# Peptides against a protein of PDB entry 5OK6, part 126

Target 1, 215 residues: chain A of PDB entry 5OK6
Amino acid sequence: ELPGLDSQWRQIENGESGRERPLRAGESWFLVEKHWYKQWEAYVQGGDQDSSTFPGCINNATLFQDEINWRLKEGLVEGEDYVLLPAAAWHYLVSWYGLEHGQPPIERKVIELPNIQKVEVYPVELLLVRHNDLGKSHTVQFSHTDSIGLVLRTARERFLVEPQEDTRLWAKNSEGSLDRLYDTHITVLDAALETGQLIIMETRKKDGTWPSAQL

## One batch from the design tools (peptide; made by RFdiffusion4, then SolubleMPNN)

Design b2_p23_1_s4 (from b2_p23_1, 11 letters changed)
Fold by OpenDDE base, seed 5:
Structure b2_p23_1_s4 (fold): chain B 215 residues (1-215), chain A 23 residues (1-23)
Amino acid sequence: as target 1 above (215 residues)
Amino acid sequence: SFEEKVARYTSISEELRAHSESY
């Protein structure tokens, strides 16, 4: 059963707990396709629950580039293609109207950047490989705020590297050269890593030498 | 800048670069 239209509006469109509330790092927000949201706005503002403006189930289909991996289209713009709702507001709308069958919610996290909180709609997807077997990759998603150390640990885990093995990372840069990621404390953003970038994990040899030192 | 960020890192040999291009 739907709440009253005014109650729906106040629940979703408020500055304390709704769409307009402040962003807080680590919180989940959800994307809602703009046309659906505008239809909902028109419905609840119209004041007639039986109106032909009833929005139906939430449908984010136009935001996805594929229905297999449910990846977002590139270049989506907040306020034009989608709106962002905090988890509570999203769950209310889903409860009231439903979500299109089989379609996953588009959940994203608030991240803390140096001067602003932002919902990270496009985390960085890195291609992780080993130096000696470039043909086997793991695509892994990272926040721009994740450390290079986390990337390294994740690579070690994905490739089942033993704890006693020493490893380090290289990034293939835009010029085609490989840059060593020395500082593991800086972020993915600080390292200027981008989606689709190749990250090579080098494993130290048993003799204590690095493969790259012999090339 | 991006260039300043990249400058924090050291490039490896061209041999390793060439190997990575064969991915």
Scores: peptide ipSAE 0.021, ipTM 0.517, DockQ to the pose 0.082
Fold by OpenDDE base, seed 1:
Structure b2_p23_1_s4 (fold): chain B 215 residues (1-215), chain A 23 residues (1-23)
Amino acid sequence: as target 1 above (215 residues)
Amino acid sequence: SFEEKVARYTSISEELRAHSESY
């Protein structure tokens, strides 16, 4: 059941718990398509619950580039294409209006960047491969704030590397050359890794030599 | 800078690079 229009506005837009609330690292926020949100605003601000401005179900279809993997379109802009809502506000809207059938929520995390918190709308998707079997890949999503160490651990896990095996990472750069990710303590952001970038995990040989050093 | 960040890394052998260029 829909609450009163003024109540809806207060729940979603209030500065304490609504859209304008402070970002906190690790919290989930949700994208809402801008046109739908503006329609909702017009509806609740109109003061007539029976108005023809009723927004209907939340429909984020225009934000997706595909309905298989539910990837976002590239280049979406906050305030132009979508608005960000904290989890509580999103759940209220979904409970009141529903979400388009079969459409997943667009959940994103708040990350801590130098000097600011930000909702990470576009995490980094890396293509992980092994140096000795480039034909087998794993696409894995990482936060810009994740360490290279986490990327390495994730690669080890995905390729079922045994704990005693020593491994290191290389990244294919924009020039087509490979750069070794030497410092595992820096972030994906600090390493300037980008979506679609090839990351090669090199495994040390049993004789203690690195494959790359023997070429 | 971007250049300073990438300077933390070293290039792999050209042979390994050539194999990765297919991707």
Scores: peptide ipSAE 0.019, ipTM 0.495, DockQ to the pose 0.076; fails the geometry check
Fold by OpenDDE base, seed 3:
Structure b2_p23_1_s4 (fold): chain B 215 residues (1-215), chain A 23 residues (1-23)
Amino acid sequence: as target 1 above (215 residues)
Amino acid sequence: SFEEKVARYTSISEELRAHSESY
């Protein structure tokens, strides 16, 4: 059952769990297609529950580039294409209006960047490979705030690298050269890693030499 | 060589991406 229109407005816009709630690192926020949200605003502000302005089910279809992996379109802009809602507000709207059948929620995390918190709408998707195995790759998402150390650990885990094996990372840059990721304490952002970028995990040989040392 | 291997990865990266496990 739909709450009263004033109650809906207060829960979503003016509440401690509303759209204007301060961002907190690690929390989940959800994207809502802008047109739907504006329609909802008009509906609840109109004061007439029987109004022709009823928004219907949440439909984020225009935000997706595909309905298979449910990837977002590139270049979406907050306030133009979508609004961000905290989890509580999102769940209220979904409970009241529903979500388009078969369509997943667009959940994203708040990240802490230098001097700013933001919802990370576009995490970095890296292509992980081993220097000696052309047949296997793993595409893994990372936050811009994740460390290179986490990327390395993730690569080790995905490729089932034994703890005693020593590994390091290289990134292929746009110029086609290889940049060694020496500092594992810097972030994906600091390393300027981008979606689709090839990350090569090099494993040290049993003789203690690195494959790349022969270059 | 290591470089030659990486060069091969580069040339097939799009194909690898398409066949990669996504997590």
Scores: peptide ipSAE 0.023, ipTM 0.563, DockQ to the pose 0.127
Fold by OpenDDE base, seed 2:
Structure b2_p23_1_s4 (fold): chain B 215 residues (1-215), chain A 23 residues (1-23)
Amino acid sequence: as target 1 above (215 residues)
Amino acid sequence: SFEEKVARYTSISEELRAHSESY
């Protein structure tokens, strides 16, 4: 059952879990399509529950580029295309109005960047490959705050590399050359890795030589 | 070279990515 319109407004906008609450690293936030949210605002501000301004169920269809993988469109802008809500506020709206059938929630995490917290709407999708079989890739999502060490560990896991095997990463840059990721302690952001970028895991030979040293 | 091999496979990976986004 829908709560009173004033109660809805206070809970979603001004509550302890309202839209304007401070971001905290590690928290989940959800995207709501802007037009739906504006329709909801108009409805609850109108003060008439029987109004023709009823927003209906939440529909984020316009935010998705596909309905198969449910990937977001590129270049979406907060406040223009979508509104970010804390998990509690999102769940309230879903409970009150429902979510379009078959459509997944768009959940994102707050990350801590230097001097700012941000909802990471677009994590980095990297194409992981092995140096000896570049035709077989694994696409994996990483946070900008994830370390290169995590990327390396993830690549090792995906390719079932044995613990005793030594591995290192290379990134293909925009010029088509390979940059070695020497420092595994820097972040994906620090390494300036981008979505769709090819990351090559090189495995050390049994003779102790690196394949790249022979090319 | 290693770079030439990587360059050839990148075009393939981009095609694979484009295909994976379309399915």
Scores: peptide ipSAE 0.023, ipTM 0.551, DockQ to the pose 0.102

Design b2_p23_2_s1 (from b2_p23_2, 10 letters changed)
Fold by OpenDDE base, seed 3:
Structure b2_p23_2_s1 (fold): chain B 215 residues (1-215), chain A 23 residues (1-23)
Amino acid sequence: as target 1 above (215 residues)
Amino acid sequence: SAYAEKFQQQLAEAQKQIEKLYS
């Protein structure tokens, strides 16, 4: 059952618990298509539950580039294309209005950047490969705040690298050359890694030599 | 380095193969 319009407004727009609440690292926020949200605002502000301004089900279709993988379109802008809601507010709206059938929620995490919290709408999708078998890849999402060390550990896990095996990472740059990711303590952001970028895990040979040192 | 070039070539080929798998 839909709560009263004023109650809906207070629940969703309340600065302490709603849309305007402070971002906190690690929290889940959800994207809502801007037009739908504006329609909802007009509906609840109108004071008439029988109004023609009823927003219907949440429909984020315009935010997706595909309905197979449910990837977001590139270049979406907060406040123009979508509104961000904290998990509680999102769940209220979904419970009241529903979500378009078959459409997944667009959940994103708050990350801590230098001097700012941000909802990471676009995590970095990296293509992980082994130096000796470039035909087998794993696409893995990382936060910009994730360390290169995490990327390396993830690559090791995906490729079932034994703990005793020594590994290191290379990134293919835009010029087509390979950059060695020496510092594993820097972030994906610091390393300027981008979505679709190829990351090569090199495994040290049993003789103690690196494959790369012989080329 | 000759390694970087050869590795780059292998990576370019791998990327093309991956792009084909997801197309």
Scores: peptide ipSAE 0.025, ipTM 0.655, DockQ to the pose 0.453; fails the geometry check
Fold by OpenDDE base, seed 5:
Order: C-alpha cells, then sequence, then structure tokens
Structure b2_p23_2_s1 (fold): chain B 215 residues (1-215), chain A 23 residues (1-23)
C-alpha cells in the first residue's frame, strides 16, 4: 500500500535517512534513474494520488549498457543520469512502486577517500593474468580503496597459487610498458589502476629467480 | 631486450584476445 504523498516525500528526501543523509563508509546506496525519480517527485509534490504523473515501477534500463551482465554505461553523472538513495529509501521506493521485472538493483558502496566520502559507482575491474599464460584471465572488481595486497591475494586465489609460491604483480601502463607494483600497502587508487587494466601476476621460479629477470 | 619486446608483444596480443573474449 502506498503511503500518503507527503509521507513519501518526507521518507525519501529527508536529510537524516533519505537522499540528503550523510554518506558513511561501507554503507550501501542505490542508483535510481533520474527521469523516473523526477517523475516520482512530480507525483508526490502534485498532491493528487490519481494523477497521470504516477511514475510506475522503477526502471533503470537507460543506465545499463547491457541486460546480460547489467553493467552500467560509462560516464553516468550523478544528478543528471541518476540519483543516489540510501538503502532504506531505496527499499521504500521498491516496496511502493516495484522494480522492473528482471532488472537488478544498482547497489554501490560508500568509500572513504582521503578528504571525502563517495559512493563508488564505478569500482575498478582489473584483468588478472599469469605471466606464463596470458590467454587465461580473470576479471575481478576492486574498490579504489582496496590495497594492492588484496589484488595480489585475489589473483593468487583465482589462479590457485600454492601458499609456498612467491608472487608479485605488474601493471601494464598506458605506454604499454610494465610497472611493478612494489608496495602492496597502497590502494588501487594510489597505484592509479584503471578499469580494463592488465595486471600480471609473476610467480617466482623454483630456482629462486624471477621470470622477469631474464627479460 | 628482444625478450622484453617479445613479452610486450605477447601482452599486447593477450590483451586483444581478452578484449575479444569479453566483447
Amino acid sequence: as target 1 above (215 residues)
Amino acid sequence: SAYAEKFQQQLAEAQKQIEKLYS
């Protein structure tokens, strides 16, 4: 059952629990397509529940690049293409209006950057490969705030590297050269890693030499 | 080194193959 229009507005737009609430690291926020949201705003502000401005079910179709993997289009802008709602507000809207059938929610996390909290709409997708088998890749999503150490551990796990095997990472840079990721404590952001970037895991040889030392 | 160039070439080819696999 839909609550009163004024109640809907207050639940979604308030500064404490709604759209305008402060961001907190680790919290889930959801994207809502801007046109739908504006239609909803017009509906609830109009004061007529029977208005032709009824927004219908939430439909984020225009935000998706594909309907198979449900990847977001590149270059979406907050306030222009979508609005961000905290989980509670999102769930209210979904409960009131529904979500388009078969369409997944667009859930994102708040991350802590050095000077600001931000909803990470575009986490970094890295292409993980082994130095000796570049044809087999694992695409893995990371936060910009994740450490290079986590990337390394994830690569080891995906490639089933034994605990006793030593590994290190290289990133292919924009110039096509390889930059070694020496410091595993820096973040993906600090390392300036980008979506689609190739990350090569090098495994140390049994003789104690690195394959790259022979290059 | 010729080996480094070969490795870079292999990486470039691998990237193209990867891009094709995920396109």
Scores: peptide ipSAE 0.024, ipTM 0.587, DockQ to the pose 0.546
Fold by OpenDDE base, seed 4:
Structure b2_p23_2_s1 (fold): chain B 215 residues (1-215), chain A 23 residues (1-23)
Amino acid sequence: as target 1 above (215 residues)
Amino acid sequence: SAYAEKFQQQLAEAQKQIEKLYS
């Protein structure tokens, strides 16, 4: 059942639990398409539940670049293209109005950067490959706050590398050369890794030599 | 190094293949 308009406004915009509440690292937030949200605002502010301004089901279609992988369009801007809602507020809106059939929620995590907490709308999508088979890639999303060590572990897991095998990472840079990711303790952000960047996992040979050292 | 060149070439080829897979 739809709550009263004032109750809807209070639950979604309440400073403690609503849209403007403080971000907390690790929490889930959700994107809502801006036009829908503005229509909802107009509806609940209008005071007439029977108003023609009823927003209908949440539809984030314009935020997606594809309906297969449900990837977001690049360059979306908070406050212009979408609004961020905490999980509780999102779930209220979905329960009240529904979500467009077949459309997934756009869930994102709050990350902690050195001086700010932010909802990470665009995680870094890396193309992971093995040095000996560049044609087989695993596309994996990472947070900017994830360590290179996590990228390496993830690559090892995806390629079923045995624990006794030694591996290291290389990143293809914009110049087409390879930069070795020596420090596994730095973050994806610190390493300046970008979406679509090729990350190559090199596996050490049984003789203790690296394939890269023999060339 | 000859490695860097060969590896760059392999990477360039791989990237072209990847770009074709995502096009």
Scores: peptide ipSAE 0.023, ipTM 0.625, DockQ to the pose 0.503; fails the geometry check
Fold by OpenDDE base, seed 2:
Structure b2_p23_2_s1 (fold): chain B 215 residues (1-215), chain A 23 residues (1-23)
Amino acid sequence: as target 1 above (215 residues)
Amino acid sequence: SAYAEKFQQQLAEAQKQIEKLYS
């Protein structure tokens, strides 16, 4: 059952778990398509539950580039294309109005950047490959705050590298050259890695030489 | 080095193949 219109407004906009609450690192937030949200605002501000302004089910279809992988369109802007809601507010709206059938929620995490918290709407999608088989890739999402060490560990896991094997990463830059990722303690952001960027895992030979040293 | 260029070419070809897998 739908709560009173004033109660809806207070819970979603002004509540302890409302839209305007401070961001906290590690929290989940959800995207809501802007047009639907504006219809909801008009409905609850109108004061008439029988109004023709009833928003219906939440529909984020316009935010997706595909309905197979449910990837977001590129270049979406907060406040223009979508609004961000904390998990509690999102769950209230879904419970009241429903979500379009078959459509997944768009959940994102708050990350800690230097001096700011941000909802990471676009994590970095990297293409991981091995130096000896560039035709087999694993696409993996990383936070901008993830370390290069995590990228390396993830690559090792995806390619089933044995613990005793020594590995290192290279990134293909915009000029098409390879930059070695020497420091594994820096973040994906610090390394300026971008979505769609090719990351090459090099495995040390049994003779102790690196394949790239023979290049 | 000529080898760095060859490796870069192989990477460029690999990237094109990867792009074709997602298209």
Scores: peptide ipSAE 0.022, ipTM 0.616, DockQ to the pose 0.488; fails the geometry check

Design b2_p23_2_s2 (from b2_p23_2, 12 letters changed)
Fold by OpenDDE base, seed 4:
Structure b2_p23_2_s2 (fold): chain B 215 residues (1-215), chain A 23 residues (1-23)
Amino acid sequence: as target 1 above (215 residues)
Amino acid sequence: SAYAEAFQKQLEEANKEIAKKYS
């Protein structure tokens, strides 16, 4: 059953648990397509439950680049293309209006950057490859706040590297050359890694030599 | 680096394959 219009407004827009609540690192927030949200606002502010302004089910279709991987379009802007809602508010709206059939929620995490919390709408998508088979990639998403160490561990896991094997990472830079990622404690952001960037995992040989050192 | 030079050709080839796969 749909709550009263005023109740809906308070639950979604209140400063404590609604859209305007403070961001907290690690929390989930959800994207809602702007036009739908504005339609909902108009509906609940209109005071008539039988109004023709009823928003219908949530439909984020215009935010997606594809309906296979459900990737977001590039360059979406908060407040213009979408609004961000905390998990509780999102779940209320879904329970009241439904979500378009087959469409996944657009869940994102709050990250903590130096001196700011932000919902990370666009995590960094890296292409992970092995040094000896550059044609076989694993595309993996990372937070800007993730360490290079996590990228390395993830690469090891995806390529089923045995624990005793030693590995290191190289990044293809914008000039097409390879930069070694020496410091595994810095973040993806600090390393200036970008979406679509190729990351090469080099595995040390059994003789203790690196493939790159014999080049 | 010697590594970059040695793998540059392979990387260029791989990039073509990747571009084809994700196009």
Scores: peptide ipSAE 0.028, ipTM 0.590, DockQ to the pose 0.413
Fold by OpenDDE base, seed 1:
Structure b2_p23_2_s2 (fold): chain B 215 residues (1-215), chain A 23 residues (1-23)
Amino acid sequence: as target 1 above (215 residues)
Amino acid sequence: SAYAEAFQKQLEEANKEIAKKYS
């Protein structure tokens, strides 16, 4: 059942638990298409539950590049294209109005950057490959705050590397050369890895030599 | 674009600070 209009407004816009609440690292936030949200605002502010301004179900269709992988369009802007809601507020709206059939929620995480917390709308998408088979890639999303160690572990898992096999990572740089990712404790951000960047996992040979040492 | 640009700028600034710290 839909709450009263004033109750909806208070629940979603309340600074303690609503849209304007402080960001906390690791929390989930959700994108809501801007026009839908504005229509909802107009509806609940109008004070008439029977108003023609009823927003209907949440429809984020315009935010998606495709309906297969449900990737976001590039270059979306907060406050122009979408509004960010904390999980609780999102779930309330979905429970009240529903979500367009077949559309997944657009869930994103709050990350801690130097001196700021931000919802990471666009995580880094890396192309993971093996040194001996550059044509077979796994595209994987990582947070900018994820460690290179996590990237390495993820690569090992995706390529079914045995625990006893030793591996290391290389990143293809803008010049087309390879930079070795020596420190696995730094973040994706620290390593300045970018979406679409090729990451090569090198596996140590049984003889203890690295394939790259022979280049 | 403004949020994305702002976020990108923050990332770039963070990268610059990190680069300075590790140089």
Scores: peptide ipSAE 0.006, ipTM 0.347, DockQ to the pose 0.022; fails the geometry check
Fold by OpenDDE base, seed 3:
Structure b2_p23_2_s2 (fold): chain B 215 residues (1-215), chain A 23 residues (1-23)
Amino acid sequence: as target 1 above (215 residues)
Amino acid sequence: SAYAEAFQKQLEEANKEIAKKYS
């Protein structure tokens, strides 16, 4: 059963625990398609549960570019295309109205940037490869706040690199050249890594030489 | 860099293979 309209409004829009509550790093937030959310607002503000303004099931279809991988469309804008809700608010709405059949929730994490917290709607998807087999890639998502060290560790794990093996990363730049990622303490953001970018893991030879040093 | 130049061809090949994977 749907709670009272005033209760719905208070639960979702409450500034302490609802949509307007402060972002906290590591928390999950969810995207709701803007039109649906506005329809819900109109419904609960109207004060009539039998109103023709009933929003129906949450439908985020317009936010997705595909229904196979459920990737978001590029260039979506908060407040224009979608509204962000904290997990509690999202779950309430889903429990009350349902989510369109087959659609996954659009869950995203709050990240801490130097001067702001934000929901990271678009994490960075990198193509990880080995220096000696560039054609075999692992696609992995990273936060902009993840370190290059994490990218390296992830690459090592995906390629089953032994702990005693030494590895380092190169990034293919827009000009098609390779930039070495020397500092593993900087973030993906600091390194300006972008979705679809090729990241090459170089493994040190048993003789102690780097493959790239002989080129 | 010498590394970038040496692997240029391999990168081009990699790009082709990656493109095929996502097509």
Scores: peptide ipSAE 0.027, ipTM 0.565, DockQ to the pose 0.416
Fold by OpenDDE base, seed 2:
Structure b2_p23_2_s2 (fold): chain B 215 residues (1-215), chain A 23 residues (1-23)
Amino acid sequence: as target 1 above (215 residues)
Amino acid sequence: SAYAEAFQKQLEEANKEIAKKYS
């Protein structure tokens, strides 16, 4: 059963636990399509539960570029295309109105950047390849706050590299040249890595030489 | 360097193959 309209408004918009509450690193937030959210606002502000302004089920269809992988459209803007809600508020709305059949929730994490917390709506998708087989890629999602060391470890895991094998990363830059990722302690953001960027894992030869040194 | 160019060419070819796979 739907709670009272004033109660709905307070639970979702309350500054302590609702939409306007402070962001905290590591917390989950959810995207709600802006049109639906505005319809909900109109409904609860109208004061009539039997109003024709009833929003119906949450429908985020317009935020997705595909219904197979449920990837978000590029260039979505908070406050224009969607609203961000903390997990508690999202779950309330879903419990009250439902979510459109078959649609997954759009869950995102709060990350801590040097001077601000932000919901990371668009994590970085990197194309991981081996130096000797550039045609076989693994697409892996990373946070902007993840270290290059994590990217390297992930690449080693995906390609089943033995612990004794030495590896390093190269990134294909916008000019098409390869930049070696020397510092594994910097973040994906610091390295300016972007979605769709090719990352090459080079494995050291048994003779102690690097394949790249022979080219 | 000649290496960077050769590797670049391989990367370009690989990217074309990747693009074909995801298109």
Scores: peptide ipSAE 0.028, ipTM 0.585, DockQ to the pose 0.463; fails the geometry check

